Peptides against a protein of PDB entry 2V3S. Designs and how they scored, part 63

Target 1, 95 residues: chain A of PDB entry 2V3S
Amino acid sequence: PISLVLRLRNSKKELNDIRFEFTPGRDTAEGVSQELISAGLVDGRDLVIVAANLQKIVEEPQSNRSVTFKLASGVEGSDIPDDGKLIGFAQLSIS

## One batch from the design tools (peptide; made by RFdiffusion4, then SolubleMPNN)

Design b2_p20_8_s1 (from b2_p20_8, 8 letters changed)
Fold by OpenDDE base, seed 4:
Structure b2_p20_8_s1 (fold): chain B 95 residues (1-95), chain A 20 residues (1-20)
Amino acid sequence: as target 1 above (95 residues)
Amino acid sequence: SAFEERARAFSEASRARAAA
């Protein structure tokens, strides 16, 4: 399995690392993304972007060690999106 | 199941804040 870390801010705007495994052939990017949403760790509006980037990192984990992407849920927030501070952005990386 | 395993992992990981 591929060991991954999803770094994003929680409802209190605190940065957290969510660790999980992905098994190619058994798991799907969309399925795992839906599980993250069900766990309350990802906003439902971010299903598409999280799934797309999860797919990207698991298809070539040796090349894609880290991917940072803009969240749909962050666009309507009061804070200006910032990829460096992960405001309105999330990051997936290989642990 | 895979879901149950990840649900547990999500819960455990959610308690740890990122250092950066």
Scores: peptide ipSAE 0.184, ipTM 0.765, DockQ to the pose 0.090
Fold by OpenDDE base, seed 3:
Structure b2_p20_8_s1 (fold): chain B 95 residues (1-95), chain A 20 residues (1-20)
Amino acid sequence: as target 1 above (95 residues)
Amino acid sequence: SAFEERARAFSEASRARAAA
């Protein structure tokens, strides 16, 4: 399986690292993203963007070691989005 | 199952160091 880390800010704007495994052929990007939402770790509005980037990193994990992407939920936030500080952005990486 | 394992991992989320 592929060992991944999802880094993003929680409701208190604190950075958290969520570690999980992805098994190609058994897991799907859509399914795992839905699990993250069900766990309250990802906003439901971010299903599409999280699934798309999870798919990107697991299809070529050797070349896509890290992906940072803009959250749909971040657009509605009070803080200005910033990819360097992961404000309104999340990051998936190979652990 | 894969779901059960991920559920445990999710509940063990760790606070990350501050970004630059």
Scores: peptide ipSAE 0.190, ipTM 0.772, DockQ to the pose 0.078
Fold by OpenDDE base, seed 1:
Structure b2_p20_8_s1 (fold): chain B 95 residues (1-95), chain A 20 residues (1-20)
Amino acid sequence: as target 1 above (95 residues)
Amino acid sequence: SAFEERARAFSEASRARAAA
């Protein structure tokens, strides 16, 4: 399995590291993304972008050690999106 | 199940604050 960390801000704007495993051939990017949403850790509006980037990192984990992407849920927020501060952005990385 | 395992992992990991 691939050990991953999803770093993103919670509803209190605090950065959290969510650690989980992904097993190619058993898990799907969309399925795991849905689980993250069900757990209340990812906004439902971000299903597509999270799944896309999860797929990207797990298909070539040696090349894609980290991916940072813009969240749909952060676009219309009061805070200005900033990939460096992970405001309106999330980051997936290989643990 | 895989879901249950990840749900537990999510819960545990979500409590850990990342350094800014």
Scores: peptide ipSAE 0.185, ipTM 0.763, DockQ to the pose 0.088
Fold by OpenDDE base, seed 2:
Structure b2_p20_8_s1 (fold): chain B 95 residues (1-95), chain A 20 residues (1-20)
Amino acid sequence: as target 1 above (95 residues)
Amino acid sequence: SAFEERARAFSEASRARAAA
């Protein structure tokens, strides 16, 4: 399995690392993304973008060691999105 | 199940604050 870390700010705006494994052929990007949402770790509005980037990283983990992407849920927030600070952005990386 | 295992992992991982 592929060991991944999703770095994302929680409701208190604190950065948290969510570690999980992804097994190609058994898991799907959309499925795992839905699990993250069900766990309350990802906003439902971010299903598409999380799934897309999860797919990207797991299909070629050797070349896509880290991907940072803009969250749909962050565009209307009070804070200005910033990929460097992961404000309105999330990051997936290979452990 | 894979789901249950991952759910547990999510819970545990969520308690760990990312390194600054």
Scores: peptide ipSAE 0.181, ipTM 0.761, DockQ to the pose 0.090

Design b2_p20_8_s2 (from b2_p20_8, 10 letters changed)
Fold by OpenDDE base, seed 3:
Structure b2_p20_8_s2 (fold): chain B 95 residues (1-95), chain A 20 residues (1-20)
Amino acid sequence: as target 1 above (95 residues)
Amino acid sequence: SAFDERAAAFSAASRARAAA
């Protein structure tokens, strides 16, 4: 399996790392993204963008060691989105 | 925190699935 880390801020604006494994051919990007939402770790509005970037990293993990992307849920927050600070952004990386 | 507990549970479930 592929060992991944999803880094993002929770509702208290605290930065967190969520570690998980992805098995190609059995797991799907959308399925795992839905599990993240069901677990209360990702906002439901971010299903599309999380799934798209998870698919990107798992299909070429050797070349895509890290991907950072804008969250739909982050646009409506009180803070200005910032990819460097992961405000309104999340990051997927190979562990 | 509550978020940390949810994250830990998710990670554990992920490992269990990978081992099955």
Scores: peptide ipSAE 0.811, ipTM 0.962, DockQ to the pose 0.899
Fold by OpenDDE base, seed 5:
Structure b2_p20_8_s2 (fold): chain B 95 residues (1-95), chain A 20 residues (1-20)
Amino acid sequence: as target 1 above (95 residues)
Amino acid sequence: SAFDERAAAFSAASRARAAA
């Protein structure tokens, strides 16, 4: 399996690392993204963007060691989105 | 925190699935 880390801020704006495994040929990017939402770790509005970027990293994990992407849930937030601070952004990386 | 607990549970479930 591929060992991944999803780094994002919770509702208290605290930065967190969520570690998980992805098994190619068994797991799907959309399926795992739905599990993250069901667990209350990702906003439901972010299903599409999380799934797209998870697919990107697992299809070529050797070249895509880290991907940072804008969250739909962060666009209308009070803070200005910032990819460096992961404000309105999340990051997937190979562990 | 509640978020940390949910994250830990998710990680554990993910590892269990991968080991199956």
Scores: peptide ipSAE 0.811, ipTM 0.962, DockQ to the pose 0.886
Fold by OpenDDE base, seed 4:
Structure b2_p20_8_s2 (fold): chain B 95 residues (1-95), chain A 20 residues (1-20)
Amino acid sequence: as target 1 above (95 residues)
Amino acid sequence: SAFDERAAAFSAASRARAAA
Protein backbone atom coordinates (compact mmCIF):
# COMPACT_ATOMS: atom_id res chain seq x y z
CA PRO B 1 0.00 0.00 0.00
CA ILE B 2 0.91 3.67 -0.42
CA SER B 3 1.36 5.58 2.84
CA LEU B 4 -0.03 9.10 2.55
CA VAL B 5 -0.43 12.21 4.68
CA LEU B 6 -3.18 14.80 4.24
CA ARG B 7 -2.21 18.11 5.84
CA LEU B 8 -4.95 20.69 6.42
CA ARG B 9 -6.28 23.12 9.00
CA ASN B 10 -9.14 22.21 11.32
CA SER B 11 -11.94 24.54 12.43
CA LYS B 12 -9.57 26.07 14.97
CA LYS B 13 -7.17 26.89 12.12
CA GLU B 14 -4.61 24.41 13.47
CA LEU B 15 -2.54 22.33 11.06
CA ASN B 16 -3.16 18.59 11.24
CA ASP B 17 -1.55 15.61 9.54
CA ILE B 18 -3.92 12.76 8.73
CA ARG B 19 -2.09 9.52 7.91
CA PHE B 20 -3.71 6.81 5.83
CA GLU B 21 -2.99 3.90 3.50
CA PHE B 22 -4.06 3.60 -0.12
CA THR B 23 -4.10 0.23 -1.87
CA PRO B 24 -4.07 0.54 -5.66
CA GLY B 25 -6.58 -1.71 -7.37
CA ARG B 26 -8.78 -1.89 -4.28
CA ASP B 27 -9.17 1.69 -3.05
CA THR B 28 -10.33 4.56 -5.24
CA ALA B 29 -9.52 8.24 -4.92
CA GLU B 30 -13.21 9.13 -4.77
CA GLY B 31 -13.96 6.40 -2.24
CA VAL B 32 -11.22 7.45 0.17
CA SER B 33 -12.22 11.10 -0.24
CA GLN B 34 -15.79 10.21 0.67
CA GLU B 35 -14.51 8.41 3.76
CA LEU B 36 -12.57 11.51 4.80
CA ILE B 37 -15.76 13.54 4.50
CA SER B 38 -17.83 10.97 6.39
CA ALA B 39 -15.24 11.02 9.17
CA GLY B 40 -15.68 14.78 9.51
CA LEU B 41 -12.12 15.51 8.42
CA VAL B 42 -12.81 17.13 5.04
CA ASP B 43 -15.63 19.47 4.01
CA GLY B 44 -18.13 17.91 1.64
CA ARG B 45 -17.66 20.77 -0.81
CA ASP B 46 -14.06 19.61 -1.30
CA LEU B 47 -14.87 16.11 -2.59
CA VAL B 48 -13.97 16.87 -6.20
CA ILE B 49 -10.66 18.64 -5.58
CA VAL B 50 -9.47 16.16 -2.94
CA ALA B 51 -10.32 13.17 -5.12
CA ALA B 52 -8.61 14.71 -8.15
CA ASN B 53 -5.39 15.38 -6.29
CA LEU B 54 -5.44 12.05 -4.48
CA GLN B 55 -5.75 10.36 -7.87
CA LYS B 56 -2.82 12.41 -9.15
CA ILE B 57 -0.48 11.43 -6.32
CA VAL B 58 -1.35 7.70 -6.33
CA GLU B 59 -0.93 7.45 -10.11
CA GLU B 60 2.76 8.30 -9.87
CA PRO B 61 3.82 8.45 -6.22
CA GLN B 62 7.50 8.39 -7.16
CA SER B 63 7.15 11.55 -9.24
CA ASN B 64 4.45 13.31 -7.23
CA ARG B 65 5.82 13.30 -3.70
CA SER B 66 3.65 16.26 -2.69
CA VAL B 67 0.67 18.14 -4.15
CA THR B 68 -0.95 21.31 -2.78
CA PHE B 69 -4.42 22.36 -3.89
CA LYS B 70 -7.06 25.01 -3.26
CA LEU B 71 -10.13 24.05 -1.25
CA ALA B 72 -13.61 25.09 -2.34
CA SER B 73 -14.53 25.45 1.33
CA GLY B 74 -11.75 27.98 1.84
CA VAL B 75 -12.79 30.49 -0.81
CA GLU B 76 -15.50 32.15 1.28
CA GLY B 77 -13.60 31.92 4.53
CA SER B 78 -12.59 34.86 6.66
CA ASP B 79 -8.91 34.43 5.85
CA ILE B 80 -7.23 35.15 2.52
CA PRO B 81 -6.16 31.89 0.82
CA ASP B 82 -2.43 31.19 1.01
CA ASP B 83 -0.82 28.02 -0.35
CA GLY B 84 2.38 28.51 1.63
CA LYS B 85 0.51 28.64 4.93
CA LEU B 86 -2.16 26.15 3.83
CA ILE B 87 -4.93 28.68 4.41
CA GLY B 88 -7.76 27.65 2.12
CA PHE B 89 -5.39 24.99 0.78
CA ALA B 90 -4.57 21.39 1.66
CA GLN B 91 -1.58 19.18 0.90
CA LEU B 92 -1.19 15.49 0.09
CA SER B 93 2.23 13.89 0.40
CA ILE B 94 3.91 10.51 0.40
CA SER B 95 4.87 9.44 3.92
CA SER A 1 -9.39 17.28 20.49
CA ALA A 2 -12.46 15.99 18.71
CA PHE A 3 -10.73 16.46 15.36
CA ASP A 4 -7.68 14.53 16.55
CA GLU A 5 -9.86 11.66 17.73
CA ARG A 6 -11.64 11.46 14.39
CA ALA A 7 -8.31 11.56 12.56
CA ALA A 8 -6.89 8.77 14.73
CA ALA A 9 -9.93 6.59 14.13
CA PHE A 10 -9.71 7.16 10.39
CA SER A 11 -6.01 6.28 10.35
CA ALA A 12 -6.58 3.10 12.35
CA ALA A 13 -9.39 1.97 10.07
CA SER A 14 -7.24 2.70 7.03
CA ARG A 15 -4.36 0.59 8.34
CA ALA A 16 -6.68 -2.27 9.26
CA ARG A 17 -8.18 -2.32 5.78
CA ALA A 18 -4.76 -2.27 4.13
CA ALA A 19 -3.66 -5.23 6.24
CA ALA A 20 -6.66 -7.36 5.24
Scores: peptide ipSAE 0.811, ipTM 0.962, DockQ to the pose 0.888
Fold by OpenDDE base, seed 2:
Structure b2_p20_8_s2 (fold): chain B 95 residues (1-95), chain A 20 residues (1-20)
Amino acid sequence: as target 1 above (95 residues)
Amino acid sequence: SAFDERAAAFSAASRARAAA
């Protein structure tokens, strides 16, 4: 399996790392993303972008060691999005 | 925190699934 880390801010704006395994051929990017949402870890509005970037990193995990992407849930927030601080952004990386 | 607990549970479930 591929060991991944999803880094994102919770509702208190605290940065968190969520570790999980992805098994190619069994798991799907959309399925795992839906599980993240069901677990209350990712906003439902971010299904598409999380799934797209998860797919990207698991396709070529050795070349795509890290991907940072803009969250739909962060666009209309009061805070100005910032990829460096992961404000309105999340990051997937290979553990 | 509540978020931490949910994250831990998700991680554990993920590891268990991978081990199956």
Scores: peptide ipSAE 0.811, ipTM 0.962, DockQ to the pose 0.887

Design b2_p20_8_s3 (from b2_p20_8, 12 letters changed)
Fold by OpenDDE base, seed 2:
Structure b2_p20_8_s3 (fold): chain B 95 residues (1-95), chain A 20 residues (1-20)
Amino acid sequence: as target 1 above (95 residues)
Amino acid sequence: SSFDERAAAFSARSRERAAA
């Protein structure tokens, strides 16, 4: 399996690392993304972008060691989106 | 449950699935 970390801020704006295993051929990017949403870890509005980037990193983990992406849920927040601070952005990386 | 607790549970499920 591929060991991944999803880094994102919770509702208290605290940065969190969510570690998980992804098994290509069994797990799907969309499926895992849906689990994240069901667990209340990712906003439902971010399904598409999370799944897309998860797919990207797992299909070529050797070249896509880290991907940072803009969250749909973050665009309407009071804080200005900032990829460096992961404000309105999340990051997937290979452990 | 807290965000951390939910995250831990999610992580645990992923590990269990990977081990199966």
Scores: peptide ipSAE 0.813, ipTM 0.962, DockQ to the pose 0.816
Fold by OpenDDE base, seed 3:
Structure b2_p20_8_s3 (fold): chain B 95 residues (1-95), chain A 20 residues (1-20)
Amino acid sequence: as target 1 above (95 residues)
Amino acid sequence: SSFDERAAAFSARSRERAAA
């Protein structure tokens, strides 16, 4: 399996690293993203963008060691989005 | 439950699935 880390801020704006395994051919980007939402770790509005970027990184894990992407849930937040600070952004990376 | 507790549970389920 592919060992991944999802880094994002919780509702208290604290950075968290969520570690998980992804098995190509059995797991799907859509399915794992839905599990993240069901667990209350990702906002439901971010299903599309999380799934798209998860798919990207598992397709070519050697080439795509890290992907940072804008969250739909972060656009209307009080803080200005910042990819460097992961404000309104999340990051997927190979562990 | 806290965010950290939910994250830990998610990670554990992920490892269990990978080991199956």
Scores: peptide ipSAE 0.813, ipTM 0.961, DockQ to the pose 0.796
Fold by OpenDDE base, seed 1:
Structure b2_p20_8_s3 (fold): chain B 95 residues (1-95), chain A 20 residues (1-20)
Amino acid sequence: as target 1 above (95 residues)
Amino acid sequence: SSFDERAAAFSARSRERAAA
């Protein structure tokens, strides 16, 4: 399995690292993303972007050690999106 | 926090699935 970390801010704007395993050929980016949403860890509006970037990192983990992406849920927020501070952005990385 | 607990549970399920 591939050991991953999803870094993102919770509703209190606190930065969190969510660690998880991904097994290619068994797990799907869509399925894991849905689990994240069901667990209340990711906003439902971010299904597409999370799944897309999860797929990107797991298909070539040696080349894509880290991917940072803009969240749909962060666009309409009061805070200005900032990829460096992960405001309105999330990051997937290989553990 | 509630978020932390949900994150931990998610991680645990992930590890269990990987070990199956």
Scores: peptide ipSAE 0.813, ipTM 0.962, DockQ to the pose 0.903
Fold by OpenDDE base, seed 4:
Structure b2_p20_8_s3 (fold): chain B 95 residues (1-95), chain A 20 residues (1-20)
Amino acid sequence: as target 1 above (95 residues)
Amino acid sequence: SSFDERAAAFSARSRERAAA
């Protein structure tokens, strides 16, 4: 399995690391992303972008050690999006 | 439940799957 970390800010704007295992051929990027949403960890509007970037990192985990992406849910927020601070952005990385 | 609790549960589920 691939050990991953999803780093993103919660509703209190606190940065959190969510650790999880991904098994290619059994897990799917779409499925895991849906689980994240169902768990209330990711906004439903972010399904597409999370799934796309999760797919990207798991298809070449040794090359794509980290991917940072803009959240759809962060665009209309009061805070200006900032990929360095992960404001309106999230990050997937290999643990 | 808190965000942390939900995150922990999600992590645990992923570990369980990986161990199966």
Scores: peptide ipSAE 0.813, ipTM 0.962, DockQ to the pose 0.810

Design b2_p20_8_s4 (from b2_p20_8, 12 letters changed)
Fold by OpenDDE base, seed 3:
Structure b2_p20_8_s4 (fold): chain B 95 residues (1-95), chain A 20 residues (1-20)
Amino acid sequence: as target 1 above (95 residues)
Amino acid sequence: SEFDARAAAFSARSRARAAA
């Protein structure tokens, strides 16, 4: 399996790391993203972007060691999006 | 925190699935 970390801010704007395993051929980017949403860890509005970037990193984990992407849920917030601070952005990386 | 507990539970389910 591929060991991954999803780094993002919670509703209190606190930075968190969520560690999980991904098994190619059994897990799907869409399925794992839905589990993250069901667990209350990712906003439902971010399904598309999380699934797309999870697919990107697991298809070539040696080349795509880290991907940072803009969240749909972060656009309407009071804070200005900033990829360096992961404000309105999340990051997937190989553990 | 509540978020931490949800994250830990998600991670545990992920590990269990990978081990099956």
Scores: peptide ipSAE 0.815, ipTM 0.963, DockQ to the pose 0.862
Fold by OpenDDE base, seed 2:
Structure b2_p20_8_s4 (fold): chain B 95 residues (1-95), chain A 20 residues (1-20)
Amino acid sequence: as target 1 above (95 residues)
Amino acid sequence: SEFDARAAAFSARSRARAAA
């Protein structure tokens, strides 16, 4: 399996690392993303972007060690998006 | 925090699935 970390800010704007395993051929990017939403870890509006980037990193985990992407849920927020601070952005990386 | 608890539970389910 591929060991991954999803780094993102919670509702209190605190940075968190969510660790999980992804087994190619068994798990799907869409399925895992739906689990993250059901668990209350990811906003439902971010299903598409999380799934797309999860798919990207698991396709080539050796070359794509980290991907940072803009969240739909962060676009219309009061905070100015910042990929470096992961404000309105999340990051997937290989642990 | 509640978020941490949800994250831990998600991680545990993920590990269990991978080990099965």
Scores: peptide ipSAE 0.815, ipTM 0.964, DockQ to the pose 0.884
Fold by OpenDDE base, seed 4:
Structure b2_p20_8_s4 (fold): chain B 95 residues (1-95), chain A 20 residues (1-20)
Amino acid sequence: as target 1 above (95 residues)
Amino acid sequence: SEFDARAAAFSARSRARAAA
């Protein structure tokens, strides 16, 4: 399996690293993304962007060691989105 | 925290699935 880390800010604006395994041929990017949402870890509005970037990193994990992407849920927040600070952005990386 | 607990549970389920 591929060992991954999802880094994002919680409702208290604290950075968190969520570790998980992805098994190609058994898991799907959309399925795991839906599980993250059901667990209350990712906003439902972010299903599409999380699934797309998860698919990208698992397709070629040796080349895509890290991907950072803008969250739909972060656009209307009080803070201005910033990829460097992961404000309105999340990051997937290979553990 | 509540978020930490949810994250831990998610990680545990992920590891269990991968080990099966």
Scores: peptide ipSAE 0.815, ipTM 0.963, DockQ to the pose 0.865
Fold by OpenDDE base, seed 5:
Structure b2_p20_8_s4 (fold): chain B 95 residues (1-95), chain A 20 residues (1-20)
Amino acid sequence: as target 1 above (95 residues)
Amino acid sequence: SEFDARAAAFSARSRARAAA
């Protein structure tokens, strides 16, 4: 399996690392993304972008060690989106 | 925190699935 970390801010704006395994051929990017949402770890509005970027990293994990992406849920927030600070952005990386 | 607990549970499920 591929060992991944999803780094994102919770509702208290605290940065968190969520570690998980992804087994190619068994897990799907959309399935895992839906599980993250069901667990209350990712906003439901971010299904598409999380799934797309999870797919990107798992299809070429050797080339894509890290991907940072803009969250739909962060676009209209009070804080200005910032990929460096992961404000309105999340990051997937290979452990 | 509640978020941490949810994250830990998610991680545990993920590891269990991978090990199965």
Scores: peptide ipSAE 0.815, ipTM 0.964, DockQ to the pose 0.885

## One batch from the design tools (peptide; made by RFdiffusion4, then SolubleMPNN)

Design b2_p21_1_s1 (from b2_p21_1, 11 letters changed)
Fold by OpenDDE base, seed 3:
Structure b2_p21_1_s1 (fold): chain B 95 residues (1-95), chain A 21 residues (1-21)
Amino acid sequence: as target 1 above (95 residues)
Amino acid sequence: SREERRKRLLEQRKKFGSHQR
């Protein structure tokens, strides 16, 4: 399986590394993204963007070691989005 | 397995709290 880390901010605006595994041919990007949402770790509005980037990284894990993407939930927040600080952004990386 | 993944995700939810709103 592929060991992944999802780095994003919690409700206290603290950066956390969420660790999970993905098995190609058994798991789907959509399915695992739903599990992250069901666990309360990802906002439901971010299903599409998380699934798309999860698919991207598991397609070519040797080439795509890290992907940073804009959250739909972050656009509506009071803080200005910033990919460097992961404000309104999240990052997926290979562990 | 999916079940084990769920357990580990919930453990991390307990540790880190819910997503940013």
Scores: peptide ipSAE 0.778, ipTM 0.950, DockQ to the pose 0.845
Fold by OpenDDE base, seed 2:
Structure b2_p21_1_s1 (fold): chain B 95 residues (1-95), chain A 21 residues (1-21)
Amino acid sequence: as target 1 above (95 residues)
Amino acid sequence: SREERRKRLLEQRKKFGSHQR
């Protein structure tokens, strides 16, 4: 399995590393993304972008070691999005 | 397994709290 880290901020705006595994051929990007949402770790509005980037990283994990992407949930927030600080952004990386 | 992943995700949910809104 591929060991992944989802780095994003919680409701207290604290940056956390969420760890999970992905097994190609058994798991799907959308399926695992939905599990992250169901666990309350990802906003439901971010299903599409999380799934797309999860797919990107797992299809070529040796080439795509890290991907940073803008969250749909972060656009409507009061905080100004910043990819460097992961404000309104999240990061997926290979552990 | 999916069950184990769910368990570990929920453990991390308890540790880190819910997503930012």
Scores: peptide ipSAE 0.778, ipTM 0.950, DockQ to the pose 0.884
Fold by OpenDDE base, seed 5:
Structure b2_p21_1_s1 (fold): chain B 95 residues (1-95), chain A 21 residues (1-21)
Amino acid sequence: as target 1 above (95 residues)
Amino acid sequence: SREERRKRLLEQRKKFGSHQR
């Protein structure tokens, strides 16, 4: 299995590292993304972008060690999106 | 397993709170 970290901010704007495993051939990027949403860790509006980037990182984990992407849920927020601060952005990485 | 992952995700949800809204 591939050990992954999803770094993103919670409702208190605190940056947290969410850890989970992905097994190629058993799991799908969309399926695991739905699990993250069901657990309340990811906004449902971010299904597409999380799944796309999760797929990217797991298809070549040796090359794609980290990906940062813009959240759909962050666009309408009060804070200005910033990829460096992970405001309106999230990061997936291989642990 | 998926069940184990679910439990671990919920544990982290309890620890870190819900996603940023």
Scores: peptide ipSAE 0.779, ipTM 0.950, DockQ to the pose 0.855
Fold by OpenDDE base, seed 4:
Structure b2_p21_1_s1 (fold): chain B 95 residues (1-95), chain A 21 residues (1-21)
Amino acid sequence: as target 1 above (95 residues)
Amino acid sequence: SREERRKRLLEQRKKFGSHQR
């Protein structure tokens, strides 16, 4: 399995590393993204973007060691999106 | 397994709290 880290901010705007595994051939990017949402770790509005980037990182994990992407849920927030601070952005990386 | 992943995700949810809305 591929060990992944999803770095994003919680409701207190604290940056946290969420760890999970992905098994190619058994798991799907959309399926695991839905599990993250069901666990309350990802906003449901971010299903598409999380799934897309999860797919990107697991299809070529040696080349795509880290991907940072804009959250749909962050666009409507009061804070100005910032990829460096992961405000309105999240990051997936290989553990 | 999916069940094990779910368990660990929920444990982390308990630790870190819910997503930012």
Scores: peptide ipSAE 0.779, ipTM 0.950, DockQ to the pose 0.889

Design b2_p21_1_s2 (from b2_p21_1, 12 letters changed)
Fold by OpenDDE base, seed 4:
Structure b2_p21_1_s2 (fold): chain B 95 residues (1-95), chain A 21 residues (1-21)
Amino acid sequence: as target 1 above (95 residues)
Amino acid sequence: SREERRKRLEEQRKKFGSHQR
């Protein structure tokens, strides 16, 4: 399996590394993304963008070691989105 | 397995808390 890390901020705005495995041929990007949402770790509004980027990284894990993407849930609120600080952004990477 | 992944995700939710809302 592919060992992945999803780095994103929780409700307290703390940056955390969520670790999970992905098995090509058994798992799907959308399915695993839904599991992340069901666990309460990802906002449901971010299903599409998380699944798209998860698909990208698992297709070519050696070429796509890390991907950073804008969260749909992060465009709202007082905080200004910032990819460098992962405010309104998340990052998927290979462990 | 999916069950093990679910378990580990739940453990991490307990540790880190839920997503930003």
Scores: peptide ipSAE 0.781, ipTM 0.954, DockQ to the pose 0.857
Fold by OpenDDE base, seed 5:
Structure b2_p21_1_s2 (fold): chain B 95 residues (1-95), chain A 21 residues (1-21)
Amino acid sequence: as target 1 above (95 residues)
Amino acid sequence: SREERRKRLEEQRKKFGSHQR
């Protein structure tokens, strides 16, 4: 299995590293993304972008070690999106 | 397994909090 870390901010704007595994051939990017949403860790509006980037990183984990992407849920927030600070952005990386 | 992953994700949610209040 591939060990992954999803770094993003919670409702208190605290940056956290969420760890999970992905097994190619058994798991799907969309399926695991839905599990993250069901657990309350990811906003449902971010299903598409999380799944797309999860697919990208797991198809070639040796070359795609980290990906940062804009969250749909962060667009209309009070804070200005910033990829460097992961405000309105999240990051997936290989452990 | 998926069930095991679910439990681990829930544990982390309890630790870190949800994406929104």
Scores: peptide ipSAE 0.781, ipTM 0.953, DockQ to the pose 0.796
Fold by OpenDDE base, seed 2:
Parts: structure tokens; C-alpha cells; sequence
Structure b2_p21_1_s2 (fold): chain B 95 residues (1-95), chain A 21 residues (1-21)
């Protein structure tokens, strides 16, 4: 299995590393993304972008060690998006 | 397994809080 870290901010705007495993051939990017949403860790509006980037990193984990992407939920918030601070952005990486 | 992953995600949600709350 691939050991992954999803770095993103919670409702208190605290940055956290969410750890999970992904097994190619058994798991799907959309399926695992749904699990993250069901757990309350990801906003439902971010299903598409999380699934797309999860797919990107797991298809070439040795080449794509880290991906940072803009959240759909972040554009509706009051804070100005910032990829460096992961405000309105999240990061997936291989642990 | 999916069940194991779900459990670990729930534990982390309890620790870090919900994204939507």
C-alpha cells in the first residue's frame, strides 16, 4: 500500500496531517476521497479536486511525491487563498 | 482494509476536528 498524508486546515484553521493508505488495484481515488468526506475531514465540494489529485499521486507515486491543489470550498471563504500557507489549498504527499 | 482506514480516519477526526464544523 501507498502511505499518504493529506495536509489541510480544519474548521479552526489549524493545519493538520491526515494519514491514510491507498492500495492500487483495490482502492479508487474517488472511493477514498468519499471516505475522507464521510469522516468529516474533507468538504464535500472538494470531492472532484481531491480525487483528481489523489489519482495523480497514486498513478506515479515515485515521480509525484507531493501535489498541492486549490480547494473549491476555499474560494467561498473569507480568507484569501494562499498555496504557501495552505489557505484554501491542500497538499497530498507520499510519507 | 477499508474498515481499518475508516477507523483511523475517525480517530484523526476526533483528534484534529472536522473540516466543516
Amino acid sequence: as target 1 above (95 residues)
Amino acid sequence: SREERRKRLEEQRKKFGSHQR
Scores: peptide ipSAE 0.780, ipTM 0.953, DockQ to the pose 0.811
Fold by OpenDDE base, seed 3:
Structure b2_p21_1_s2 (fold): chain B 95 residues (1-95), chain A 21 residues (1-21)
Amino acid sequence: as target 1 above (95 residues)
Amino acid sequence: SREERRKRLEEQRKKFGSHQR
């Protein structure tokens, strides 16, 4: 399986690394993204963007070691989005 | 397995808290 890290901020605006595994041919990007949402770790509005970027990283894990993407939930927040600080952004990376 | 992944995700949610709204 592929060991992944999802780096994003919690409700206290603290940056955390969420670890999970993905098995190609058994798991789907959308399915695992829904599991992250069901666990309360990702906002449901971010299903599409998380699934798209998870698919991108698992289809070419040797080339795409890290991807940073804008969250739909972050656009509506009070803080100005910033990809460097991961405000309104999240990052997926290979462990 | 999916069940093991679910358990590990729940443990991390307990540790780090829920997503930012």
Scores: peptide ipSAE 0.781, ipTM 0.954, DockQ to the pose 0.870

